# Peptides against a protein of PDB entry 5HOI: the designs that were tried, part 65

Target 1, 351 residues: chain A of PDB entry 5HOI
Amino acid sequence: FRYMPFSPAGTPFGFTDRRYLTMNEVGYVSTVKNSEQYSITVSFFDVGRFREYHFEDLFGYDLCFLNEKGTLFGQSKTGQIQYRPHDSIHSNWTKIIPLQAGERITSVAATPVRVIVGTSLGYFRSFNQFGVPFAVEKTSPIVALTAQNYRVFSVHYSQFHGLSYSLSELGTSSKRYYKRECPLPMSLPNINSDMKKDANLDYYNFNPMGIKSLFFSSYGDPCIFGSDNTLLLLSKWRSPEESKWLPILDSNMEIWKMSGGKETTDIHVWPLALAYDTLNCILVKGKHIWPEFPLPLPSEMEIRMPVFVKSKLLEENKAILNKKNEIGADTEAEEGEEDKEIQIPVSMAAE

## One batch from the design tools (peptide; aimed at target 1 S259 K262 M301)

Design b1_p23_8 (made by RFdiffusion4)
Pose (drawn by RFdiffusion4):
Structure b1_p23_8 (pose): chain A 322 residues (1-190, 198-318, 341-351), chain P 23 residues (1-23)
Amino acid sequence: FRYMPFSPAGTPFGFTDRRYLTMNEVGYVSTVKNSEQYSITVSFFDVGRFREYHFEDLFGYDLCFLNEKGTLFGQSKTGQIQYRPHDSIHSNWTKIIPLQAGERITSVAATPVRVIVGTSLGYFRSFNQFGVPFAVEKTSPIVALTAQNYRVFSVHYSQFHGLSYSLSELGTSSKRYYKRECPLPMSLPNDANLDYYNFNPMGIKSLFFSSYGDPCIFGSDNTLLLLSKWRSPEESKWLPILDSNMEIWKMSGGKETTDIHVWPLALAYDTLNCILVKGKHIWPEFPLPLPSEMEIRMPVFVKSKLLEENKEIQIPVSMAAE
Amino acid sequence: VEEKRQETRELVLKWVKERLKEE
């Protein structure tokens, strides 16, 4: 099996010279093939706070993670990473991650206080926001990383357990695991979208902490999974809280569409900030549309029963209240 | 929040109406 460089909400090149590196509620990072180099553009949705800028990539960064304080870049092959703070007060710093034979950096994440690099051999290298290393840890092969403040949500893969996740907190003292390689019941992919599933074999369109600190993941099944009761290991449950396919179906008047898709950015309490993509492909294009907001609904709606009540989709009050 | 949610619902329906008119 070949591990692929992962970034939240990243898009493939397809038949173009540009794609999105990473994408969330803060903004979007794109890269354009420029003869022999790349042109990286860092954009923001709250234009008033941060200024959109661009720079020339002489290394070919294919890994990226965006937070409100800075942008982290990474190269899956050479192992070079660069953290660029949004404000000009703080300097950029660059490090090179040691990589063994065939070892690839598979995912990177950054917070205002932590920088995380994961490799295909299971190396977990953590730094502060300035590049000072804390500890190097060996874990299962990492395929996806996201972090919030001091906490890290890591997705692992092997030939035995399949897809497992770890939830840990990088405190000032030492590292503490909340959950260590527990089952991750995300649906795996089972065609026009072949380009995407070569770029992202797991189908993990994005994963992120919620606005209130709960781990979330959005697989190829277009269902938002939220980790409930993660503080008590014996009570941990993955709850499906939004069937985005059902919502587009309800908003489209019950019509099956093959051209409307959801691209996850982040979860804010009960609202999924996303990009509505119109077209043959399931990933967004250029220019990037304005973010949309999709309220989470428990998957308790049956299509056949909704069709009877309408003879937008009207929902029976008795069912809506449930 | 509710305004943006309403705009999403109207956008989805608008795209379905335009697709049907094009056919």

Design b1_p23_8_s1 (made by RFdiffusion4, then SolubleMPNN; from b1_p23_8, 16 letters changed)
Fold by OpenDDE base, seed 1:
Parts: structure tokens; sequence; C-alpha cells
Structure b1_p23_8_s1 (fold): chain B 351 residues (1-351), chain A 23 residues (1-23)
């Protein structure tokens, strides 16, 4: 196993010279390889709020985190990090994170008030938005980070225990844990089933944990989207004994429903953010499970717990169609093209 | 919200229909 640099919704190069370093609800960061240099572009979905900008990257940044105030970059091998505000009022800053022999920065996160760096040896480093250090903590190896305001969601990997997660709050004087290295009920990529397609091997080599993205919801709940294409939300995390992971969307099941019950292999959900009751995502067309260039416009999917079994829905629909055909044989009523929409029972919206 | 979800449904249907025409 090798620790790879993780960024939320980042894409591999594949057979191209370009990739997305990160993407979320704010925008997307792309990099293009030009000989020994890279050209980085920071693009926004709200073009009226923010101006797109680009710069030459001489360091080969392989880590990125985008927020509403700026972009954090990192180089996993050298330990260099750079924060670039989107506005011209605040200055860019650069820092070198001290790394031990063989240590890598595995993930970075930034909020308007905190910068977080996680490493393959489990060093958790916290800074303010100006790069002033607060603390260094030793944890299990960090494989992914996200942050919202003062809260940090971290994913850890141990060879003995598999995936775990922590949820912490970075106050001014102390770190508080809501959850500390608790088991994460996410399946790892299945090498034997998924690796039959070269495209899946390229993605696995880029992201061996299969974590497509992790973010906080608009309500401040930790969310993770794995290789199984299921969105998990950590519910009731303020009550340690009541906290549970909820499978709030099976995106493959939702694509199947929205298609009218058609099996497809060439549509993929790429997660961006959870806003209220809607997953903001990119609908990816084709063999690659990640978006290519140009980036399609974001799409919205309603969150729904996967309570329904495909086989039962297909049997019920066949029974309804057979009854309609039996009744329709006796009356010459003009069969208008009734949309063959599967009547999916309205999932209980979480009140 | 409902409009954007319906736009997503339409986009999924269009992609699936294009895939079926290629088989």
Amino acid sequence: as target 1 above (351 residues)
Amino acid sequence: RKKKIEETRKKIKEIVEEEEKKK
C-alpha cells in the first residue's frame, strides 16, 4: 500500500496532461503539465462573485483545497504549502511543512479561519488562515481531510484496523474531539471486481481508498462518498452514543430510477457538495468515473435513503403493466402516451 | 430545486438513450 495525496473530488491525469486538483460547490482547480512546470487555473461556478485566475506552478502541487476565501495548495513530497486568497487584498503565503524520511503530506484543508495538514505518519498540523501554527498532534495515518469553519473531519488508515474517522473542533486554545478514530463503515475498492477495466485501475492507483470526496453538509454534518457511489452522512455527532452513519443516497440506484429502470455503465455521479436535501454533483458520461475536460455544469440529485429493492420495484411495475393491459383490452380508450414513469413512493424527507 | 432535479432527470434520460442507440 502507498499513501497517495488526496484532495476532495480530485481527478487523475489518466492518459492526459491535465487533471482537476479539487472541486466542490465553490468551483474547480485544474492543472496542466507543461514540461517540468504546471499551469494552475482556479475557476468558479459563480462567475459573478469570483474572477478566475491562473499561475505558473514550479513546485508541482498535487494537493489542493478550495474554499470561499482562497485556495490552499500542497506538494506531498517536499512539504511545501501555499495559500492564495481569491481577493487581491490579502497576500499569498508559502510555508514548508517539516517531513520525516518517507513522510508525505496526504491531505490538506483550509477554512477562512484554519489551515490543516495531515501526513502519512499521522502528524496533524493546525494553523490559522495566515499560516501561524497552533499545534502538532500525532494520530493514526491521515488519508483524507476536510474542514468547515473550526471543525475538521479526518479519515485515518491503519493496516490493523482499516478506515477510521475523527471529528474535531479547533478552538483558539485547544482541540476538542466529538469523535476520535472511530470505525468508518465504508467499503474499500474491490481490486478483483473493479480492476477489470483499465480506467478503474488508473483511478485506484491515484486514489487507493476510493474516497471520491468528503465534505461538510450545509448543516455542518460530515459527509463521505466512497467507491460504492453511496453518500454517507454522520448524523447526531453531537451525541456520541447516538451518532450513526446514514446512507442518504445510493447514486447508482438513483441513476437507475431517474433513467426509468435502465441499466447503464456509462453514467457516473461525481460528488461536489451536499446543500440541504440535494447533492450537488457532476454527471459524468463515458467509461471514466471522473469528469474530463471541459467540466460539465453541476447537477442536483435529491437525497433518498435506499429503502427500495430493484427486483421488487421491477416486479411491482410488471404487475401494474399486466393489469393495465388486461383492463385496456376491453375499452377502446385512446391510450395517450402515459409516461412509463416508475411511481417511486415519495421517500420520507427527513423532517 | 424541483426544476434542477428535473433537469438532472432529463440529462440522465438523454445520456441513457444515446448509449442504447450505440448498442
Scores: peptide ipSAE 0.506, ipTM 0.930, DockQ to the pose 0.759
OpenDDE base, seeds 2, 3, 4, 5: peptide ipSAE 0.504, 0.503, 0.505, 0.502; ipTM 0.929, 0.929, 0.930, 0.929

Design b1_p23_8_s2 (made by RFdiffusion4, then SolubleMPNN; from b1_p23_8, 14 letters changed)
Fold by OpenDDE base, seed 2:
Structure b1_p23_8_s2 (fold): chain B 351 residues (1-351), chain A 23 residues (1-23)
Amino acid sequence: as target 1 above (351 residues)
Amino acid sequence: RKEKIEKTRKEIAEIVKEKEKKE
């Protein structure tokens, strides 16, 4: 086993000189190998909101995280990280993360307020958006990170315990855990069954955990998409005893249904984000399970219950809040109600 | 939303038809 650099929805080079470093609902970051250097392009799906930009990369960045305010880059071996705001008004910054002998940066994440670096030795490093350090914590080896606002979803690997996950909040003064190194019920890639095609071996060498992507939903729920092409969502994470992983989409089954029950062995889902009850994804055609160049336009797939109930309950809660605001009731109660755990009725978890 | 899901269904149907024309 080797720790490989992970970025959400990143693709291998394969037999080409180009790959995607990362992609999500905001856009996609590509890198092209030009002799001894790389050319990086940051592209956006909403071309009216952001201007595409490029730069020369002399470091060979192999880690990337894209958000609505900027792009974080990292080099897994040297420990160099760079943050580039999308707005030219804000300055870029660069930092070197101190690494021990044989240590690698395995994942990076960035929000408008936090930067997170995870390593193969389990060092969890937190920074503000300007690269000022908050803390260093020692955890189990980190294999993947994502973040939304102040929340961090981390995936850990142990040779003895397999995959685990943590869910934490990075306040100004302290780190809070909602979940700390709990078992992650995700299947690892099956070397004997899945490796029958050379293309799957290339992907396994790039990403041995088979984690295609991980993100927070629009409702702030941790999501992970593995090699089995199943979207898992962590429900009820505020209630430790009620928290569970929900298989909310089998993407192979959904493609099969949408085809009218035809053979779909050459059609693959590449996950980008979960917005409400809809998976944003790239439909991949061909032998490779990852998107090639040019990138197709994003497609949408409907997920199954219980998340559809959550969307209705949030629409109902917004309608109740709007009615209260029309009646002139005092504004101080609003910040406390957004953190109320939406109780999913038990009957809908079985359909 | 329904229009975007229906777009995805059309895209899958086109991919399948293109495969069936090559066999």
Scores: peptide ipSAE 0.358, ipTM 0.893, DockQ to the pose 0.461
OpenDDE base, seeds 1, 3, 4, 5: peptide ipSAE 0.350, 0.351, 0.355, 0.351; ipTM 0.883, 0.880, 0.885, 0.884

Design b1_p23_8_s3 (made by RFdiffusion4, then SolubleMPNN; from b1_p23_8, 15 letters changed)
Fold by OpenDDE base, seed 4:
Structure b1_p23_8_s3 (fold): chain B 351 residues (1-351), chain A 23 residues (1-23)
Amino acid sequence: as target 1 above (351 residues)
Amino acid sequence: RKKKIEETRRKIADYVKEEEKKK
């Protein structure tokens, strides 16, 4: 197994000279290979609030995290990190994270108040927004990080135990755990079934865990979106005994529903954020499961627990069609091939 | 909210029509 640098909703280069380092609800960070250098662009969805900016990257940053105040960059092999505020009032800062032989930075996260660095050896390093260190903790190997305010959601990997997660709060004096290395019930990419398409192999080599993104919801709940295209939300995390992962959206099923029951092979959901009851995402059309250039405008999907099975919905719709044909048999049915849009029952919102 | 979800539905429908034209 190889630890790869992870950034939320980051894309591979594939056969191109460019990729997204990260994207979320704030914007997207792209990098372009220019011989021995990289050109990085930080772009925003709210063009009225922020101005796009670019810079030359001599280090080859392969880690990124974007927030409302700045962008954190990291180089997985050298241990270099850079924080760039969006506002010119605050100075950029650079730091080298000491790495052991073979250690890699695997993920970075930044909030307006904290910077977090996770490594392949399980070093968890915390800083303030100015790069002043708070602590170094040894955990299981970190494969992904996200943060909101003072809270950190970390994903860990063990060869023996698979995926685990932690939820912690980084106060001024101490780290508090709400969850500490608990089992994460996320499906790993299946190399044998999913790798039949070259595009899936390229993505697997870029991201062996298949974690497309992880973020906090607008309510501060940890969310993860895996290779199965299911959005998991950690419910009741304040009550350790009651905490559970909820599959709040099967995005493949939602695409199928929103298409009127058509099977598609080239429409993909790329997750950005969860705002209230809506997944903010990029709808990707094409062979690759990730967005290409230019980035499409974000789309919204309503979160819905996968209570319905496709087969049952198809049987019910056949039964409704048969009943309509039995009732309609007395009127001259012009055989218009009307696109048989499957009426999907509005899922009762659980009260 | 409803408007953006409907925009998503429209975008999916357009992409499905594009796939069907390629078969």
Scores: peptide ipSAE 0.509, ipTM 0.930, DockQ to the pose 0.745
OpenDDE base, seeds 1, 2, 3, 5: peptide ipSAE 0.505, 0.506, 0.505, 0.506; ipTM 0.929, 0.929, 0.929, 0.929

Design b1_p23_8_s4 (made by RFdiffusion4, then SolubleMPNN; from b1_p23_8, 15 letters changed)
Fold by OpenDDE base, seed 2:
Structure b1_p23_8_s4 (fold): chain B 351 residues (1-351), chain A 23 residues (1-23)
Amino acid sequence: as target 1 above (351 residues)
Amino acid sequence: RKERIERTRKEIKEYVEEKEKEE
């Protein structure tokens, strides 16, 4: 197993010279390899609110986190981090994170008030927005980070225990845990079933945990989107005894429903953010499970708990079609192309 | 908001219908 640098909704290079370092509801950060250097572009979905900017990257930043105030970059091997405010009024700053032999920065996160660095050895480093350090904590190996305001959602990996998560708040005086290295009920990528396509192997080599993204919802709930294309939300995390992961969207099932029950093996959801009851995402069409260039406009999907099994819906629709054919056999009525649209029961939104 | 969800449905439906015409 190799710890790979993780950024929310980051994409591999594949066979190209370009990739997305990160993307979310604010925008997307791309990097293009140009000989020995990289050109980084920070783009925004709200072009009226922010101006796109670019710079030459001589360090080969492989970690990124975008927020409404700036972009954090990191180099997993050297330990270099750079924060670039979107507003030119505020100065950029650079820092070297001390790394042990073989240690990697595995994830970085930034809010308007905190910078967080996680490593393959489980060093959790916290800073203010100006790069002033607060603390260093030793945890289980960190594989992913996200943050909102003072709150941090961290994913950890152990060879013995699999995936775990922490939810913490980084106050001025101390770190508070709401959850500390609790089991994360997310499925890991299945190498044997999914690796038949070269594109899936490339993605697995880039992201062996299969975590496509993690973010906080608009309500401040931790969300994670794994290789199974299911969105998990941590409900009731303020009450440790009542806290549970909710599968709030099976995106493959939702695409299948939206298609009218057709085969959709070449359409994938790429998660950006959760705003209220709507997943903001990129619809990925074709061979790759990740967005290519140019980036499509964001799409929206309503979150719904998976109540229905695809196989049962297909059996029910076959039974309906067979009944229609039995009734239609007695009336020589014209073969109007009856829209073979699978009547998918409207999933009752759990009120 | 409902309009954006319906746009997503339409985009998926159109893409699948285009693929079925190419096969």
Scores: peptide ipSAE 0.533, ipTM 0.934, DockQ to the pose 0.802
OpenDDE base, seeds 1, 3, 4, 5: peptide ipSAE 0.528, 0.531, 0.526, 0.530; ipTM 0.933, 0.933, 0.934, 0.933

## One batch from the design tools (peptide; aimed at target 1 M258 K262 K285 M301)

Design b1_p24_1 (made by RFdiffusion4)
Pose (drawn by RFdiffusion4):
Structure b1_p24_1 (pose): chain A 322 residues (1-190, 198-318, 341-351), chain P 24 residues (1-24)
Amino acid sequence: FRYMPFSPAGTPFGFTDRRYLTMNEVGYVSTVKNSEQYSITVSFFDVGRFREYHFEDLFGYDLCFLNEKGTLFGQSKTGQIQYRPHDSIHSNWTKIIPLQAGERITSVAATPVRVIVGTSLGYFRSFNQFGVPFAVEKTSPIVALTAQNYRVFSVHYSQFHGLSYSLSELGTSSKRYYKRECPLPMSLPNDANLDYYNFNPMGIKSLFFSSYGDPCIFGSDNTLLLLSKWRSPEESKWLPILDSNMEIWKMSGGKETTDIHVWPLALAYDTLNCILVKGKHIWPEFPLPLPSEMEIRMPVFVKSKLLEENKEIQIPVSMAAE
Amino acid sequence: ESDKLFEKVQETLEKRKEEREEKE
């Protein structure tokens, strides 16, 4: 099996010279093939706070993660990473991650206080926001990483367990695991979207902590999974809290559509900040549309019953209250 | 028809966002 470079809400090149590296509630990072180099553009949705800028990529970064304080870039092959703070007060720093034979950097993540690099051999290299290393750890092969403040949500893969996840906190003292390689019941992919599933074999469209600190993941099944009771290991449950396909179906008047798709950015309490994509492909294009907000709904709505009540989709009060 | 359904979905989401902002 070949591990692919993962970034949250990343898009493939397809038949173009540009794609999105990473995308969330802060902004979007795109890259354009420029003859022999690349042109990386860092954009923001709150235009008033940060200034959109661009720079020339002489290395071919294919890994990226964005937070409110800075942008982290990475190269899956050479192992070079660069952290660019949004403010000009703080300097950019660059490090090169040691990679063994065939070892690839599969995912990177950054917070205002931590920088995380994961490799295909299971190396977990962590730094502060300035590049000072804390510890090098060996875990299962990492396929996806996201972090919030001091906590890290990592998704692992092997030929035995399949997909597993670890939830840990990088404290000032030492590293503490909340959950260590527990089952991750995310639906795997089972065509026009072939380009995407080669770029992202797992179908993990994005994963992120919620605004209130709960791990979330958005697989190819277009269902938002939230990790509940992760503080108590014996009570951990993955809860499906939004069937985005059902919502588009309800808002479209019960019509089956093949051109409307959801691209996850982040979860804010009960609202999924996303990009509504119209077209044949399931990933967003250029220019990027304005973010949309989709309220989470428990998957308790049946299409057949909703069609009877309407004879937008009107929902019976008895069912809506449930 | 597909354009109308797409615009309809956007309008529904915008109405839900405006209703939630009015409640706040």

Design b1_p24_1_s1 (made by RFdiffusion4, then SolubleMPNN; from b1_p24_1, 12 letters changed)
Fold by OpenDDE base, seed 2:
Structure b1_p24_1_s1 (fold): chain B 351 residues (1-351), chain A 24 residues (1-24)
Amino acid sequence: as target 1 above (351 residues)
Amino acid sequence: ESDKLYEQILEALRKERERREALR
């Protein structure tokens, strides 16, 4: 097993000179190999909100994380990271992460307020948005990271324990754990069944864990999309005793249904984000399970499990809040209601 | 055949989106 650099929805080069470094709901970052250098392009789905930009990469960035404010780049071997704001008002910054012999940066994440670096030796490094360090923590080896605001979802790998995950909040003074290296019930790629096609072997060599992407939902729930093409959502993570992974979408089954029950071996879902009750994704056609160039327009695939109850309860709660605000009730009650755990009824989680 | 199936699935996803947008 080799620790490989992971970025959310990143694609391999394959037999081409170009790949996607990362993709999400904001946009996509591509790199093209030109002799000894790379040309990086940061593209956006909302062309009215953001302007596409490009630059020459002399370092060979193999890690990337895109958010609404900027793009974080990393080089897994050298430890170089660069943050590039999308606006021209804020300056780019570069930093070298100290690496031990054989250590690699395995994943990076960035929010408007935090930068996170994870390594193959399990060093978890946190920074503010300006690259000022907060802390260094030693964890199990990190294989993937994502972050939203102050929250971090990390995936760990141990040869003895397999996959685990952590969910943490990076405050100003301390790191809080909601989950700390708990078992992750995600299926690893099956080399014998899935790797019969050369295209799948190339992807396995690029991403041995088969984690196509991980993200936070629009409701702040950790999500992971594995090699089995099932979207897992971590429900009730604020209550340690009630927390569970929910298989909220089998994308292979959905494609099969939409096909009218035909064989769909050349059609694949590539995950971007979970917005409310829809998986934002790229529908991929071809032998490769990942999108090629040019990138198709994103599609929205409805999830099956009644996370509808969460969306409806949030809409109902928002409608109740809006009605309370119209009735002129006192301002102090607003901060305490946002943290009310939406009780998903147990009966709907079992069907 | 794969192209027709791809377009069929894209059309199914588009119709489902339109249905959701009409219910909001």
Scores: peptide ipSAE 0.597, ipTM 0.944, DockQ to the pose 0.461
OpenDDE base, seeds 1, 3, 4, 5: peptide ipSAE 0.596, 0.592, 0.595, 0.595; ipTM 0.943, 0.942, 0.943, 0.943

Design b1_p24_1_s2 (made by RFdiffusion4, then SolubleMPNN; from b1_p24_1, 10 letters changed)
Fold by OpenDDE base, seed 2:
Structure b1_p24_1_s2 (fold): chain B 351 residues (1-351), chain A 24 residues (1-24)
Amino acid sequence: as target 1 above (351 residues)
Amino acid sequence: ESDKLYEQILKSLEERKKKREELE
């Protein structure tokens, strides 16, 4: 196992010279390899609110976090971080995070009020928006971070305990935990099933945990989207005894429903954010599970608890088709390979 | 085939979005 730099919805280079460093509801950050340097572009979905900008990256930033006020960059090996406000009013700042031998920055997050750095040795470093340090805490190894306002959602990995998560609030004087290194009920990528396609191998080499993204919902609930393409939401996190992970969307099931029950391997959901009851996402076409260039427009997928079993729906539809064929057997209607779309019952399409 | 299915799914998502916006 290797700790890799994680950014929300970041993509690998693959066989290309370009990738997305991060993307969310605000926009997307791309980087292009130019011989000895990188060119970074920060693009926005709301082109009326923000202006696209670019700069030359001499450091090879491999970590990124985008928010409504600026972009945080990080270099996992050197420990360099840079914050770039979207407005030209506030100055850019750069810092070097001290790293031990073999330590990597594994994730960075930024809000308008906090900057967070997590490492492969479990150093959790907090700063204000100007890069002034607050604290350093030792935790289990950090593999992913996201933040909203003063709240931080961190994912940890231990060889002995697997995946865990923390939910904390970074006040001015102290860190409060709502959850501290609690078990995360997310499946790790299954190398044998998911990696049968070379295209997925490149992604899991880039992101061994299979965490496509993590974010806070519009209501401030932690969300995670794993390799199983299920959106998990942490419900009731303010009440330790009542807190639970809810599978609020199986995106593979939703794609299967919208396809008329056709199995596809060339259509993928790429998560951006959860706004109210809709997953903001990129619908990806192709062999790669991640978006290529140019980036398609975001789509909105309504959240739905996965109540239905695909196998039962397929059996019911086969039984309906067999009954139609038994009733229709008296008419010598030619065996046209009618692409018999699985009639998903209207009740199941409306739920 | 994949292209037609992609466009079908995009259209389905857009129609669902439009239906939500008409109910608000």
Scores: peptide ipSAE 0.576, ipTM 0.936, DockQ to the pose 0.719
OpenDDE base, seeds 1, 3, 4, 5: peptide ipSAE 0.575, 0.573, 0.573, 0.574; ipTM 0.936, 0.936, 0.935, 0.936

Design b1_p24_1_s3 (made by RFdiffusion4, then SolubleMPNN; from b1_p24_1, 12 letters changed)
Fold by OpenDDE base, seed 2:
Structure b1_p24_1_s3 (fold): chain B 351 residues (1-351), chain A 24 residues (1-24)
Amino acid sequence: as target 1 above (351 residues)
Amino acid sequence: DDDELFEQILKSLEKRKLERKLLE
């Protein structure tokens, strides 16, 4: 097992010279290999609010986090980090994170007020937006980070305990935990079942945890999207006894419903963010589970708890189609484009 | 078939997005 650099919704190079370092609701950061250098482009979905910019990367940044105020870059091996504000009024800053022998930066996160660095040895380093350090804490090995305002969602990995998570708030003087290294009920990628496709092996080598993205919802709830294409939301995290992970979307089930019950292998959901009741995502076509270039426009997928059994829905849809065919013999019902979508039974739509 | 299915899913997502915006 190797700790790999994680960035939210980052993509591998594959056989190409280009990849996405990160993407979210704000935009996407791409890097292109130019001989011994990289060209980084920071692009935005709201082109009216933000201007695209690019720069030459001499360090080979393999970590990235994008927010509304700037972009944090990191180099996992050297420990270099760079923060680039989107606004030219604020200066870029660069720092070297001290790493032990064999230690890697595994994830970075940035908000308008905090910068966080996590490592393969479980060093959690916090800074303000100007790179002034607050604290260093030793945790279990960090594999992923995201942050919103003062809150940090961290995912940890132990060979003995598997995946765990922490939810913390980084005040000015102290770190508060809402959750500290609690079990994370996320399935790891299954090497034996999923790796029959070379494309899945390439992604596994890039991201062995299968965490496609981490974000906070618009309500400030931690979200994780794993290799099973299920969106998990941490509910009631303010109440330790009531806190639970909710499977709020099975994206494979939603694609299956929208396809009219066709099993697809070359249509994928790539998560960006959760805004209210909708997963902002890229619908991906092709063999790779990640978006290629150019980046498609984001889609919005409504969250729905996966309470349905495919077999029952197929039986009900067949019964509806058979009834329509029995009635449709006598009425020239215009061939309206019948929604080929699998309808949710009215009895289950009210729960 | 996969191309038509992809466009069908995109059209479905766009339709649902329009329906939500009409209910707001």
Scores: peptide ipSAE 0.513, ipTM 0.921, DockQ to the pose 0.830
OpenDDE base, seeds 1, 3, 4, 5: peptide ipSAE 0.455, 0.456, 0.500, 0.494; ipTM 0.900, 0.902, 0.918, 0.916; seed 4 fails the geometry check

